Peptides against a protein of PDB entry 1EBD. Designs and how they scored, part 7

Target 1, 138 residues: chain A of PDB entry 1EBD
Amino acid sequence: KASYEGKVAAEAIAGHPSAVDYVAIPAVVFSDPECASVGYFEQQAKDEGIDVIAAKFPFAANGRALALNDTDGFLKLVVRKEDGVIIGAQIIGPNASDMIAELGLAIEAGMTAEDIALTIHAHPTLGEIAMEAAEVAL

## One batch from the design tools (peptide; aimed at target 1 D83 E108 D115)

Design b2_p29_1 (made by RFdiffusion4)
Amino acid sequence: THVASAAERAAAAAAMAAARAALAAKEAA
Pose (drawn by RFdiffusion4):
Structure b2_p29_1 (pose): chain A 138 residues (1-138), chain P 29 residues (1-29)
Amino acid sequence: as target 1 above (138 residues)
Amino acid sequence: THVASAAERXXXXXXMAAARAALAAKEAA
């Protein structure tokens, strides 16, 4: 957040019509099962008065997570029911800090669960859980 | 509901593909 604004400030000073414009910022916590979040939590979304569906997919079902032998965790997609647009995501499990980038780019650009579900991911990887979760969302 | 322009969405999709490749490479090592 600080670095982004740093650029916006200098650009505005120079005359560039710069402004602060992002839909979300990811936050990561390096706990044992590292966790990452971006966008709305399922509860924040409905408290905001939004009809949102949430898809939750477990690492226990992903092959790479079994190989890593760390199966405690999940990925959650908070999706606007009205248009399938993803507005929040939460990952708890190995490499959540890296996996969060994909869901983050999707939120910032306003993509849908289908956009992600129709994207072929690597197998066997953790990042593909997002693919399976969006499949669940659909 | 916010939705970026077509060009911005295409650029984000390409970045996502790079991010997935980078993570897959980290897991394979």

Design b2_p29_4 (made by RFdiffusion4)
Pose (drawn by RFdiffusion4):
Structure b2_p29_4 (pose): chain A 138 residues (1-138), chain P 29 residues (1-29)
Amino acid sequence: as target 1 above (138 residues)
Amino acid sequence: MRTAAERAERLAKAKERFAAFAAAVAAAK
């Protein structure tokens, strides 16, 4: 957040019509099962008065997570029911800090669960859980 | 919903921010 604004400030000073414009910022916590979040939590979304569906997919079902032998965790997609647009995501499990980037790029650009579900992911990887979760969302 | 052009514009800007974020995350690790 600080670095982004740093650029916006210099650009505004120089005459560039720069402004602060992002839909979300990912936050990561390096706990044992590292966790990452971006966008709305399922509860924040409905408290905001939004009809959102949430899809939750476990690492226990992913093959790479079994190979890593760390199966405690999940990925959650908070999806606007009215248009399938993803507005929040939460990952708890190995490499959540890296997996969060895909869901983050999707939120910033206003993509749908289908957009992600129709994208072929690597197998066997953790990042593909997002594919399976969006499939669950659909 | 956003058009393809609007998505592309926002995605380009988001990739720049995420590149800086990924660098910070790598440094923290």

Design b2_p29_6_s4 (made by RFdiffusion4, then SolubleMPNN; its pose is not in this set)
Fold by OpenDDE base, seed 3:
Structure b2_p29_6_s4 (fold): chain B 138 residues (1-138), chain A 29 residues (1-29)
Amino acid sequence: as target 1 above (138 residues)
Amino acid sequence: SLADTLAALRAKVAANPARYAARREALKK
């Protein structure tokens, strides 16, 4: 949030148009395991009356995580049931701080779980977990 | 069939710009 606000201010000072607010601002904790979140948590969506699917996939089932012997945690997608649009994501596990960017992009673009599920991810990678979680949401 | 799936995907992709724009506006409200 603070970094975004600083950029908006800098653009305004420089005389550039700065009218577009981002929909989803990521939050990251650089712990071990790392924690990252963007958009809605499942309970936040429910509290606002949004009918959601919480699709969860564990790193223990990810081939790259197994190869790295770092299988703690999971990825969770929060998907609106009516149209399959991704409205939130949480990652606890290896490389969560970087991996959250794909999901932030997906939310900003208004993408669905199907869009991620149909995107080929390199094998074996940690990033495949996003595709696997998206398939759970279908 | 795979051919049907690919055709459906292409149709969806073609509609995405309008769908995404509508969704972004809805999320900002």
Scores: peptide ipSAE 0.051, ipTM 0.544, DockQ to the pose 0.175
OpenDDE base, seeds 1, 2, 4, 5: peptide ipSAE 0.024, 0.019, 0.047, 0.036; ipTM 0.456, 0.435, 0.547, 0.515; seed 5 fails the geometry check

Design b2_p29_7 (made by RFdiffusion4)
Amino acid sequence: VRRDAAARAAAAAAMAAARAALAAKEAAE
Pose (drawn by RFdiffusion4):
Structure b2_p29_7 (pose): chain A 138 residues (1-138), chain P 29 residues (1-29)
Amino acid sequence: as target 1 above (138 residues)
Amino acid sequence: VRRDAAARXXXXXXMAAARAALAAKEAAE
């Protein structure tokens, strides 16, 4: 957040019609099962007055997570029911800090669960859980 | 918020790069 604004400030000073414009910022916590979040939590969304569905997919079902032997964790997609647009995501499990980037780019650009579900992911990887979660969302 | 077509295409390309980088990191583990 600081670095982004740093650029916006200098550009505004120079005359560039720069402004602060992002839909979300990811936050990561390096706990044992590292966790990452971006966008709305399922509860924040409905407290905001939004009809949102949430899809939750476990690492226990992913093949790579079994190979890593760290199966405690999940990925959650908070999706606007009215248009399938993803507005928040939460990952708890190995490499959540890295997996969060994909869901983050999707939120910033206003993509849908289908956009992600129709994207072929790597197998066997953790990042593909997002694929399976969006499939669940659909 | 929805971005324009160009912004979405750029984001999709960045996502694909992010997935490839993560797959490479996992393979090294």

## One batch from the design tools (peptide; aimed at target 1 D21 V23 V85 G110)

Design b2_p30_1_s1 (made by RFdiffusion4, then SolubleMPNN; its pose is not in this set)
Fold by OpenDDE base, seed 5:
Structure b2_p30_1_s1 (fold): chain B 138 residues (1-138), chain A 30 residues (1-30)
Amino acid sequence: as target 1 above (138 residues)
Amino acid sequence: DAAAAAAAAAAAAAAAAALRAALRALRAAR
């Protein structure tokens, strides 16, 4: 948030037309395991009357997490049932702080769970868990 | 003047944000 708002302010001062137009702000806690979130939590979406699917996939089923011996936690996608659009994501586990960026891009782009499920992820990677969670939402 | 330049920059920024929002909505409708 602050770094992005600072960039917009610097562009405006430099005479370039710029506006703060983000849809999702990532939040990260650098704990062990790491925690990351972007967009809606499942409860926030429900409180706003959005009908959602909470698609959850565990790191214990991810080939890279197994190879790293770091299998704690999960990825959760919050998917709008009406159109399959991803409106939120939460990650608790290895590399959550960096992996949230893909899901932030997906939300800002208005991507569906199908768009992620049909995106080839490198095998074996931690990022592949986003594809697996997207498949759970279909 | 500086006020007219600031108003023009704000209008252009608002138009760019509206275009980005419309492009997101068009992607979500695919």
Scores: peptide ipSAE 0.087, ipTM 0.487, DockQ to the pose 0.154
OpenDDE base, seeds 1, 2, 3, 4: peptide ipSAE 0.022, 0.019, 0.044, 0.039; ipTM 0.406, 0.391, 0.431, 0.431

Design b2_p30_1_s2 (made by RFdiffusion4, then SolubleMPNN; its pose is not in this set)
Fold by OpenDDE base, seed 5:
Structure b2_p30_1_s2 (fold): chain B 138 residues (1-138), chain A 30 residues (1-30)
Amino acid sequence: as target 1 above (138 residues)
Amino acid sequence: DAAAAAAAAAAAAAAEAARRAALRALRAAR
């Protein structure tokens, strides 16, 4: 947020037409385990009348998390049922602060759960949990 | 007023939906 708004402000001062155009703002808490969120929480989507699938996958089932002996938490995708579009994501677990960037990109790009499920993730990685959670949404 | 705010929110949501649809169409064409 702040860095992007700073860029837009600098471009405006330089006489370039610029606008703050973002859909999803990541929020991170550097706790143990780390917490990250982008877009809608499941309850926020429901309160706005959006019919959603909450697809959840645990780090305890991720091969890299097992190899790191850090298996606490999960990834949750908030997927709109009408069209399979990802509208939110939450991560509690290892590297959540960096892993949220993929899901921020997915939301800004208007990606579906199928788009992530069909994306090859490197094996073994923590990032594979996004693919696994996307498969749960199909 | 609340009606003007609701109309602005609906217009923003429609513009966002159109943007997302265009991005999906561009992705499917790659």
Scores: peptide ipSAE 0.052, ipTM 0.493, DockQ to the pose 0.076
OpenDDE base, seeds 1, 2, 3, 4: peptide ipSAE 0.027, 0.033, 0.026, 0.019; ipTM 0.386, 0.538, 0.474, 0.336

Design b2_p30_1_s3 (made by RFdiffusion4, then SolubleMPNN; its pose is not in this set)
Fold by OpenDDE base, seed 4:
Structure b2_p30_1_s3 (fold): chain B 138 residues (1-138), chain A 30 residues (1-30)
Amino acid sequence: as target 1 above (138 residues)
Amino acid sequence: DAAAAAAAAAAAAAAEEALRRALRELRRAR
């Protein structure tokens, strides 16, 4: 929070007024497994009256996670059902702290689950789990 | 195996609630 608010304040002082978007602010917990989140949780979206699809894909089905013998956890996309727009993501698993950046970009850009599902990810990578979770949301 | 699937679902739900708790704590500190 504070570093992002500091950036928005610096941009406003530089003559580029910006709003603080709390939805696009990533949060990371450097535990084992790592935990990351950006945007809405499924229950938070429901509590705000947003109809959502929660698409979940496990690291146990990811080829790179299997090759690393690190298969704990999952990626979850929170997709707005009206238009397919990604409004939140949660990652619990290997490299979650770095992988959340792709989904933060997707949310900030207003991308759909289809946009991510049609994006070619390198094989085999942990990042393919975002594509696989997006395909579950279709 | 239905027992293994139920155990995996329970572990995933517990991890998600732990993440939500940790994120609430982090958001209060920011």
Scores: peptide ipSAE 0.063, ipTM 0.515, DockQ to the pose 0.019
OpenDDE base, seeds 1, 2, 3, 5: peptide ipSAE 0.056, 0.048, 0.030, 0.048; ipTM 0.455, 0.544, 0.408, 0.435

Design b2_p30_1_s4 (made by RFdiffusion4, then SolubleMPNN; its pose is not in this set)
Fold by OpenDDE base, seed 4:
Structure b2_p30_1_s4 (fold): chain B 138 residues (1-138), chain A 30 residues (1-30)
Amino acid sequence: as target 1 above (138 residues)
Amino acid sequence: DAAAAAAAREAAARAAAELARALRELRAAR
């Protein structure tokens, strides 16, 4: 059984590294399904004493994923309860490697789950799953 | 520079481990 030692590609953003800059570095595993993350994992945030909401939405409920017959996995947002700010995201599913960029931008900009929930996503798209997960966090 | 590179590698290693766990859990639920 091939343990897919997925090479994590992490692109180091060439900038002045603050302790915050490590939160915005995307990690991708080109597995089947693909895996991507940016920012905090739920347990990581808890271990650091951050009170979080973990909002999870499945690709099995996404209209585009259904149309592609690729419904494995989910998107998870990690939202700080104090202010609704998105501090992490994880995607396992179709196009996870590209879709993580929207959430990386949202985290870097200090956006809330409300900001994403109010952002109009094109229908039907895989990207709508970010909006759906943000609505779960409200 | 060296401390920044070390912290980036640690973050990447943590992310790898967590994503690999989540992928195993997903596959076990099928």
Scores: peptide ipSAE 0.450, ipTM 0.846, DockQ to the pose 0.030
OpenDDE base, seeds 1, 2, 3, 5: peptide ipSAE 0.446, 0.432, 0.447, 0.434; ipTM 0.844, 0.840, 0.843, 0.836

Design b2_p30_2_s4 (made by RFdiffusion4, then SolubleMPNN; its pose is not in this set)
Fold by OpenDDE base, seed 2:
Structure b2_p30_2_s4 (fold): chain B 138 residues (1-138), chain A 30 residues (1-30)
Amino acid sequence: as target 1 above (138 residues)
Amino acid sequence: MSATERFEENAERARREREEREERERLEEE
């Protein structure tokens, strides 16, 4: 957040038109389990009149989480229903603070749930949960 | 450009690139 706001301010001072909004700014809580979010929450999107699919996949179904005996929580994708574009993601669980970066990139690039579902994730990994949640959104 | 404006521009580009890919795939199957 602060680093991004500083970059946008520097770009504005340099004569590049840039405005801060909160679409792709990650928020992380380094708790146990970790919590991370980027973009819209499901309720925020609904309150703005965006029709969304909320695709949720639990760490209890992730092969790497099972192998680590750390299966609490889930990944949720918030997908715009009209075009399948990812507009938000939330992760509660192991390594959420690092895994949110992939989803931040996907949002900024205007990727769909299909783009993530068709991206090969290494098996077994915690990051594979993003692919699984994307498949739920199809 | 706001982050929202950049997001929508990127989403539109990504949609067009997918449509162009699907069109090529259809033309290769004919």
Scores: peptide ipSAE 0.211, ipTM 0.637, DockQ to the pose 0.336
OpenDDE base, seeds 1, 3, 4, 5: peptide ipSAE 0.014, 0.033, 0.154, 0.030; ipTM 0.295, 0.463, 0.622, 0.487

Design b2_p30_3 (made by RFdiffusion4)
Amino acid sequence: AAAAAAAAAAAAAAAAAAAAAAAARARARA
Pose (drawn by RFdiffusion4):
Structure b2_p30_3 (pose): chain A 138 residues (1-138), chain P 30 residues (backbone only)
Amino acid sequence: as target 1 above (138 residues)
Amino acid sequence: not in this file (backbone only, 30 residues)
């Protein structure tokens, strides 16, 4: 957040019609099962008066997570029911800090669960859980 | 003069790209 604004400030000073414009910023916590979040939590979304569905997919079902032998965790997609647009995501589990980038790019650009579900992911990887979660969302 | 014109063209192109990105983000906020 600080670095982004740093650029916006210098650009505005120079005359560039720069402005602060992002839909979300990811936050990561390096706990044992590292966790990452972006966008709305399922509760914040409804409290905001938004009809959102949430899809939750476990690492216990992913093959790479079994190989890593760290199966405690999940990925959650908060999706606007009215248009399938993803507005928040939460990952708890190995490499959540890296996996968060994909869901983040999707939120920033206004993509849908289908956009992600129709994207072929690597197998066997953790990042593909996003694929399976969006499939669940659909 | 040529350098100033090039800088102005680059700023306009950057402004157009920023407007297009803001429009794409509007969907997420909707």

Design b2_p30_3_s1 (made by RFdiffusion4, then SolubleMPNN; from b2_p30_3, 8 letters changed)
Fold by OpenDDE base, seed 1:
Structure b2_p30_3_s1 (fold): chain B 138 residues (1-138), chain A 30 residues (1-30)
Amino acid sequence: as target 1 above (138 residues)
Amino acid sequence: AAAAAAEAAARAAKAAARAAAAAVKAKAKA
């Protein structure tokens, strides 16, 4: 947020028309386990009348998380049912603070759950959990 | 007024870019 707002301000000072226009602002808590969120929570989407799929996949089923002995938590995708567009994501677990950036990009680009499900993730990685959660949303 | 118009134009351009990217992807999947 602040870094992006600073860039927009610098562009405006340079005489380039620019506006703060982002869909998603990430929020991170560097706890153990880490917590990260971007876009809608499931309940926020429901309160706004958006029909959503909450696709959840546990780190206990991720091969890298098992190898690290760090299997607490999950990834959740909030997917709009109408078109499969990802509108939010939450991660509780290992590397959540960095992994949320992929999902922030997906939301900002207007990607679908299918788009993530069809993205090849390296094996074994924690990042594969995003693909697994996207497959649950299909 | 000019700042509000520039902001609205930036949002519209971003929405159009996303729609164009989605159309390219849909064509690649077909």
Scores: peptide ipSAE 0.029, ipTM 0.424, DockQ to the pose 0.070
OpenDDE base, seeds 2, 3, 4, 5: peptide ipSAE 0.017, 0.023, 0.020, 0.023; ipTM 0.321, 0.403, 0.373, 0.379; seed 2 fails the geometry check

Design b2_p30_3_s2 (made by RFdiffusion4, then SolubleMPNN; from b2_p30_3, 10 letters changed)
Fold by OpenDDE base, seed 4:
Structure b2_p30_3_s2 (fold): chain B 138 residues (1-138), chain A 30 residues (1-30)
Amino acid sequence: as target 1 above (138 residues)
Amino acid sequence: SAAAAARAAALAAKAAAAAAARAIKAKALK
């Protein structure tokens, strides 16, 4: 957020139109396990009257997380039911701070859970958990 | 709220753009 606000200010000073309403501003806590969030929380979406699917997949079912012996937590996708558009994501677990960027991109691009589910992720990776959570949302 | 309305509008615009992109992709794959 602060770095983005600084960039928008610099772009405004440079005379560039800074007209992108970002929905996907990431928030990260570098705890163990790491916590990352982007876009809507499930409850926030509900409070705004958005009908959502909260698709959750655990790191305990991810092959890379098992190989790392780091299986605590989960990925949660917040998906709008009407059209399957991803509007938020939360990750608690290994590499959450970096993995949130894929989901931030997906939200900013207006992607659906199907778009992620149909994207081949390398095996075995922690990133596959995004695909698995997207499949749960279908 | 004004913030909720702005987010809703942003989401609608993004979803519409992505839907158009998917339609182009689907046509190109035929």
Scores: peptide ipSAE 0.318, ipTM 0.806, DockQ to the pose 0.036
OpenDDE base, seeds 1, 2, 3, 5: peptide ipSAE 0.108, 0.317, 0.100, 0.153; ipTM 0.618, 0.811, 0.606, 0.671

Design b2_p30_3_s3 (made by RFdiffusion4, then SolubleMPNN; from b2_p30_3, 11 letters changed)
Fold by OpenDDE base, seed 1:
Structure b2_p30_3_s3 (fold): chain B 138 residues (1-138), chain A 30 residues (1-30)
Amino acid sequence: as target 1 above (138 residues)
Amino acid sequence: DAAAAAAEAARAAKAAAAAARRERKARALK
């Protein structure tokens, strides 16, 4: 957040019209397991009257997590039911701090669960769990 | 408020950009 606000201010000083127009700002905790979040939590969306699907996939079913013997946690997508747009994501598990960047990009680009489900992920990877969670939301 | 209206406008603009992206992809695959 602060680094981006500083960039927008620098661009404005340089005579380039810029605005803070982000839909999602990531939050990361470098714990074991790592925790990452971007956009809405399921309850926050419900409290705002947004009808959502919470699509959850466990690392215990991810081929790379199994190969690493690091299978604790899950990825959760918060998907708006009206149009299938991803409005939030949470990751608890291996490499959550880096993996949240794909979901941040998806939210900022106005992507749907279908857009992620139809994106080829390398097999086996931890990132493949985003595709699996997107398929749960279809 | 002005912040809520700006956030709504940003979401609507990104949704329109996403639709246009999907259309470009569909044309490139033909």
Scores: peptide ipSAE 0.093, ipTM 0.616, DockQ to the pose 0.041
OpenDDE base, seeds 2, 3, 4, 5: peptide ipSAE 0.076, 0.039, 0.082, 0.071; ipTM 0.588, 0.481, 0.602, 0.592

Design b2_p30_3_s4 (made by RFdiffusion4, then SolubleMPNN; from b2_p30_3 with A14K A17E A18R A21R A24I A30R)
Fold by OpenDDE base, seed 2:
Structure b2_p30_3_s4 (fold): chain B 138 residues (1-138), chain A 30 residues (1-30)
Amino acid sequence: as target 1 above (138 residues)
Amino acid sequence: AAAAAAAAAAAAAKAAERAARAAIRARARR
């Protein structure tokens, strides 16, 4: 956030067309477990009158998380029901700080849960949890 | 409230961009 806002401010001062897109700005906390978020939380979307699917998948069901003996937490997708577009994601678990980048890209690109569910993820990886959560949203 | 409406409008714009990209890809495969 702060680095991105600083870049947008520098571009605006330089007279370049720049805008802060709050939809795709990740927030990360390097705790144990790590916490990452991008876009809407489920309750924020509901409070705005957006009809959403909240798809949740646990790290305890991920083959890589099991192999690492680090199975705490989950990934949550917030998907708009009207068109299946991903509008938010939250991750609590191992490598959440890096895993949020895929979901930030998906939200920035206006991708759907189907686009992630149909993307082949390498096996076994923590990244597969994004695919699994996307399948839950279908 | 104003930030919320702006975020919803940005999400709708990105969905339209996705649809446009999908249409281009569908034409390139024909």
Scores: peptide ipSAE 0.073, ipTM 0.565, DockQ to the pose 0.036
OpenDDE base, seeds 1, 3, 4, 5: peptide ipSAE 0.040, 0.060, 0.023, 0.048; ipTM 0.537, 0.513, 0.545, 0.547; seed 4 fails the geometry check

Design b2_p30_5 (made by RFdiffusion4)
Amino acid sequence: MSAEAEARAAAAAARAAAWEALLEARAAAA
Pose (drawn by RFdiffusion4):
Structure b2_p30_5 (pose): chain A 138 residues (1-138), chain P 30 residues (1-30)
Amino acid sequence: as target 1 above (138 residues)
Amino acid sequence: MSAEAEARXXXXXXRAAAWEALLEARXXXX
């Protein structure tokens, strides 16, 4: 957040019609099962008065997570029911800090669960859980 | 893209064009 604004400030000073414009910022916590979040939590979304569905997919079902032998965790997609647009995501489990980037890019650009579900992911990887979660969302 | 994302892309393009026009005016003045 600080670095982004740093650029916006210098650009505005120079005359560039720069402005602060992002839909979300990811936050990561390096706990044992590292966690990452971006966008709305399922509760924040409804409290905001939004009809959102949430899809939750476990690492216990992913093959790479079994190989890593760390199966405690999940990925959650908060999806606007009215248009399938993803507005928040939460990952708890190995490499959540890295996996969060894909869901983050999707939120920033206004993509849908289908957009992600129709994207072929690597197998066997953790990042593909996002694929399976969006499939669940659909 | 969602409507919000399209609107933000269009505003970004407009800002880029305005910035290029200002740079061209400064270069001509120089």

Design b2_p30_5_s1 (made by RFdiffusion4, then SolubleMPNN; from b2_p30_5, 8 letters changed)
Fold by OpenDDE base, seed 1:
Structure b2_p30_5_s1 (fold): chain B 138 residues (1-138), chain A 30 residues (1-30)
Amino acid sequence: as target 1 above (138 residues)
Amino acid sequence: MSAEARARAAAAAAAAAAAAAAAAAAAAAA
């Protein structure tokens, strides 16, 4: 947040068109398990009248999480039903702080759950859970 | 998603799993 706002302010002072978009700003809590979020929460989207699918996949079903014996939590995608665009994501679990970057990129780029589901993730990885959660939205 | 896109996603996941298994088998044979 603050570093991005500082960059936008510097770009604006330099005469470049720049805007603060809070939808693409990640929020991370470095707990055990880690918590990360970017974009809309499911309830926030509903409160704004956006019809959404909340696609959830548990780390207990992820092959890498099982191999690490670290299976607590889940990944959740918040997907707009009209067009399948990802508007939010939440991760509770192993490496959530780093894994949120893929989903932040997807939201900023206006990607769909189909785009993530069709992206080849390395097996077995924790990041593969993003693909599996995207498949739940389809 | 279309049925074709779902079939492609499932095939991609299966291909990634097969590639990882082949890499693990190659590493165990070296």
Scores: peptide ipSAE 0.017, ipTM 0.336, DockQ to the pose 0.014
OpenDDE base, seeds 2, 3, 4, 5: peptide ipSAE 0.011, 0.005, 0.007, 0.009; ipTM 0.339, 0.346, 0.297, 0.363

Design b2_p30_5_s2 (made by RFdiffusion4, then SolubleMPNN; from b2_p30_5, 9 letters changed)
Fold by OpenDDE base, seed 3:
Structure b2_p30_5_s2 (fold): chain B 138 residues (1-138), chain A 30 residues (1-30)
Amino acid sequence: as target 1 above (138 residues)
Amino acid sequence: MSAEARAREARRAAAAAAAAALEAARAAAA
């Protein structure tokens, strides 16, 4: 928390808009499967010199996705290694357009992968995939 | 352009770039 606030403050003082302020806008493609993103892509973070963990979990391993017979795709978290803060997320799969909002909130709040991993999700739900991807990042 | 108009344009450009990157990620997953 304190380290993140210090970097954001230093960038704001330098008159550089935080790259997070421009990248935290959710994008949605209403295809089959649906696609959604918020914050950094893995390659974008690397190009900016941010050391990241890309944690990926497939819908094929999600109990609700199996019950719905809709198991195409995955959730990916982009996590900054230095402090575990979530800086981006991508979802390809069922309900991606709505599920991206949880991760958008997490990024805006400066939450860590641990915060998501410790959040109880209802069972069985598609939303559990966020918890599973967060556990992969630990 | 006002500072607010430039900020809105930059956000729209960033959203368009994100959409393009998402489409590329989708194509790689197919």
Scores: peptide ipSAE 0.077, ipTM 0.572, DockQ to the pose 0.017
OpenDDE base, seeds 1, 2, 4, 5: peptide ipSAE 0.024, 0.060, 0.022, 0.025; ipTM 0.521, 0.551, 0.490, 0.547

Design b2_p30_5_s3 (made by RFdiffusion4, then SolubleMPNN; from b2_p30_5, 10 letters changed)
Fold by OpenDDE base, seed 3:
Structure b2_p30_5_s3 (fold): chain B 138 residues (1-138), chain A 30 residues (1-30)
Amino acid sequence: as target 1 above (138 residues)
Amino acid sequence: MSAEAKARAEKAAAAAAAAAARAAAAAAAA
């Protein structure tokens, strides 16, 4: 947040066009398990009158998480029902702090759950959980 | 949605539901 706001302020002072979009600003907590979020929470979208699908996939069903014996938590996608666009993501679990970047990119690019579900992820990886959650949203 | 995309969605939803059921059973046994 503060670094992004500082960049926008510096661009504005330099006379360059810049905009602040708070939807795609990641938040990370380096706890055990790690927590990461980008975009809308399900309740925030509902409070704004956005009809959403909350697609949740647990690390306890992910092949890499099972092989690592680190299966606590889940990935959640918040998907707008009208067009299938991803508007938020939350991760609690292994590698959440790094994995949130894929979903931040997907939100900034206006990608759908279908775009992620059709993206081949390496097997077995923790990253497959993004694809698996996107498949739940279809 | 294609027939393949629908089959993948149904498989993913079933895997998620099965894992949630295992977690609930483990919590109830503790």
Scores: peptide ipSAE 0.302, ipTM 0.761, DockQ to the pose 0.011
OpenDDE base, seeds 1, 2, 4, 5: peptide ipSAE 0.169, 0.167, 0.216, 0.159; ipTM 0.690, 0.690, 0.733, 0.684

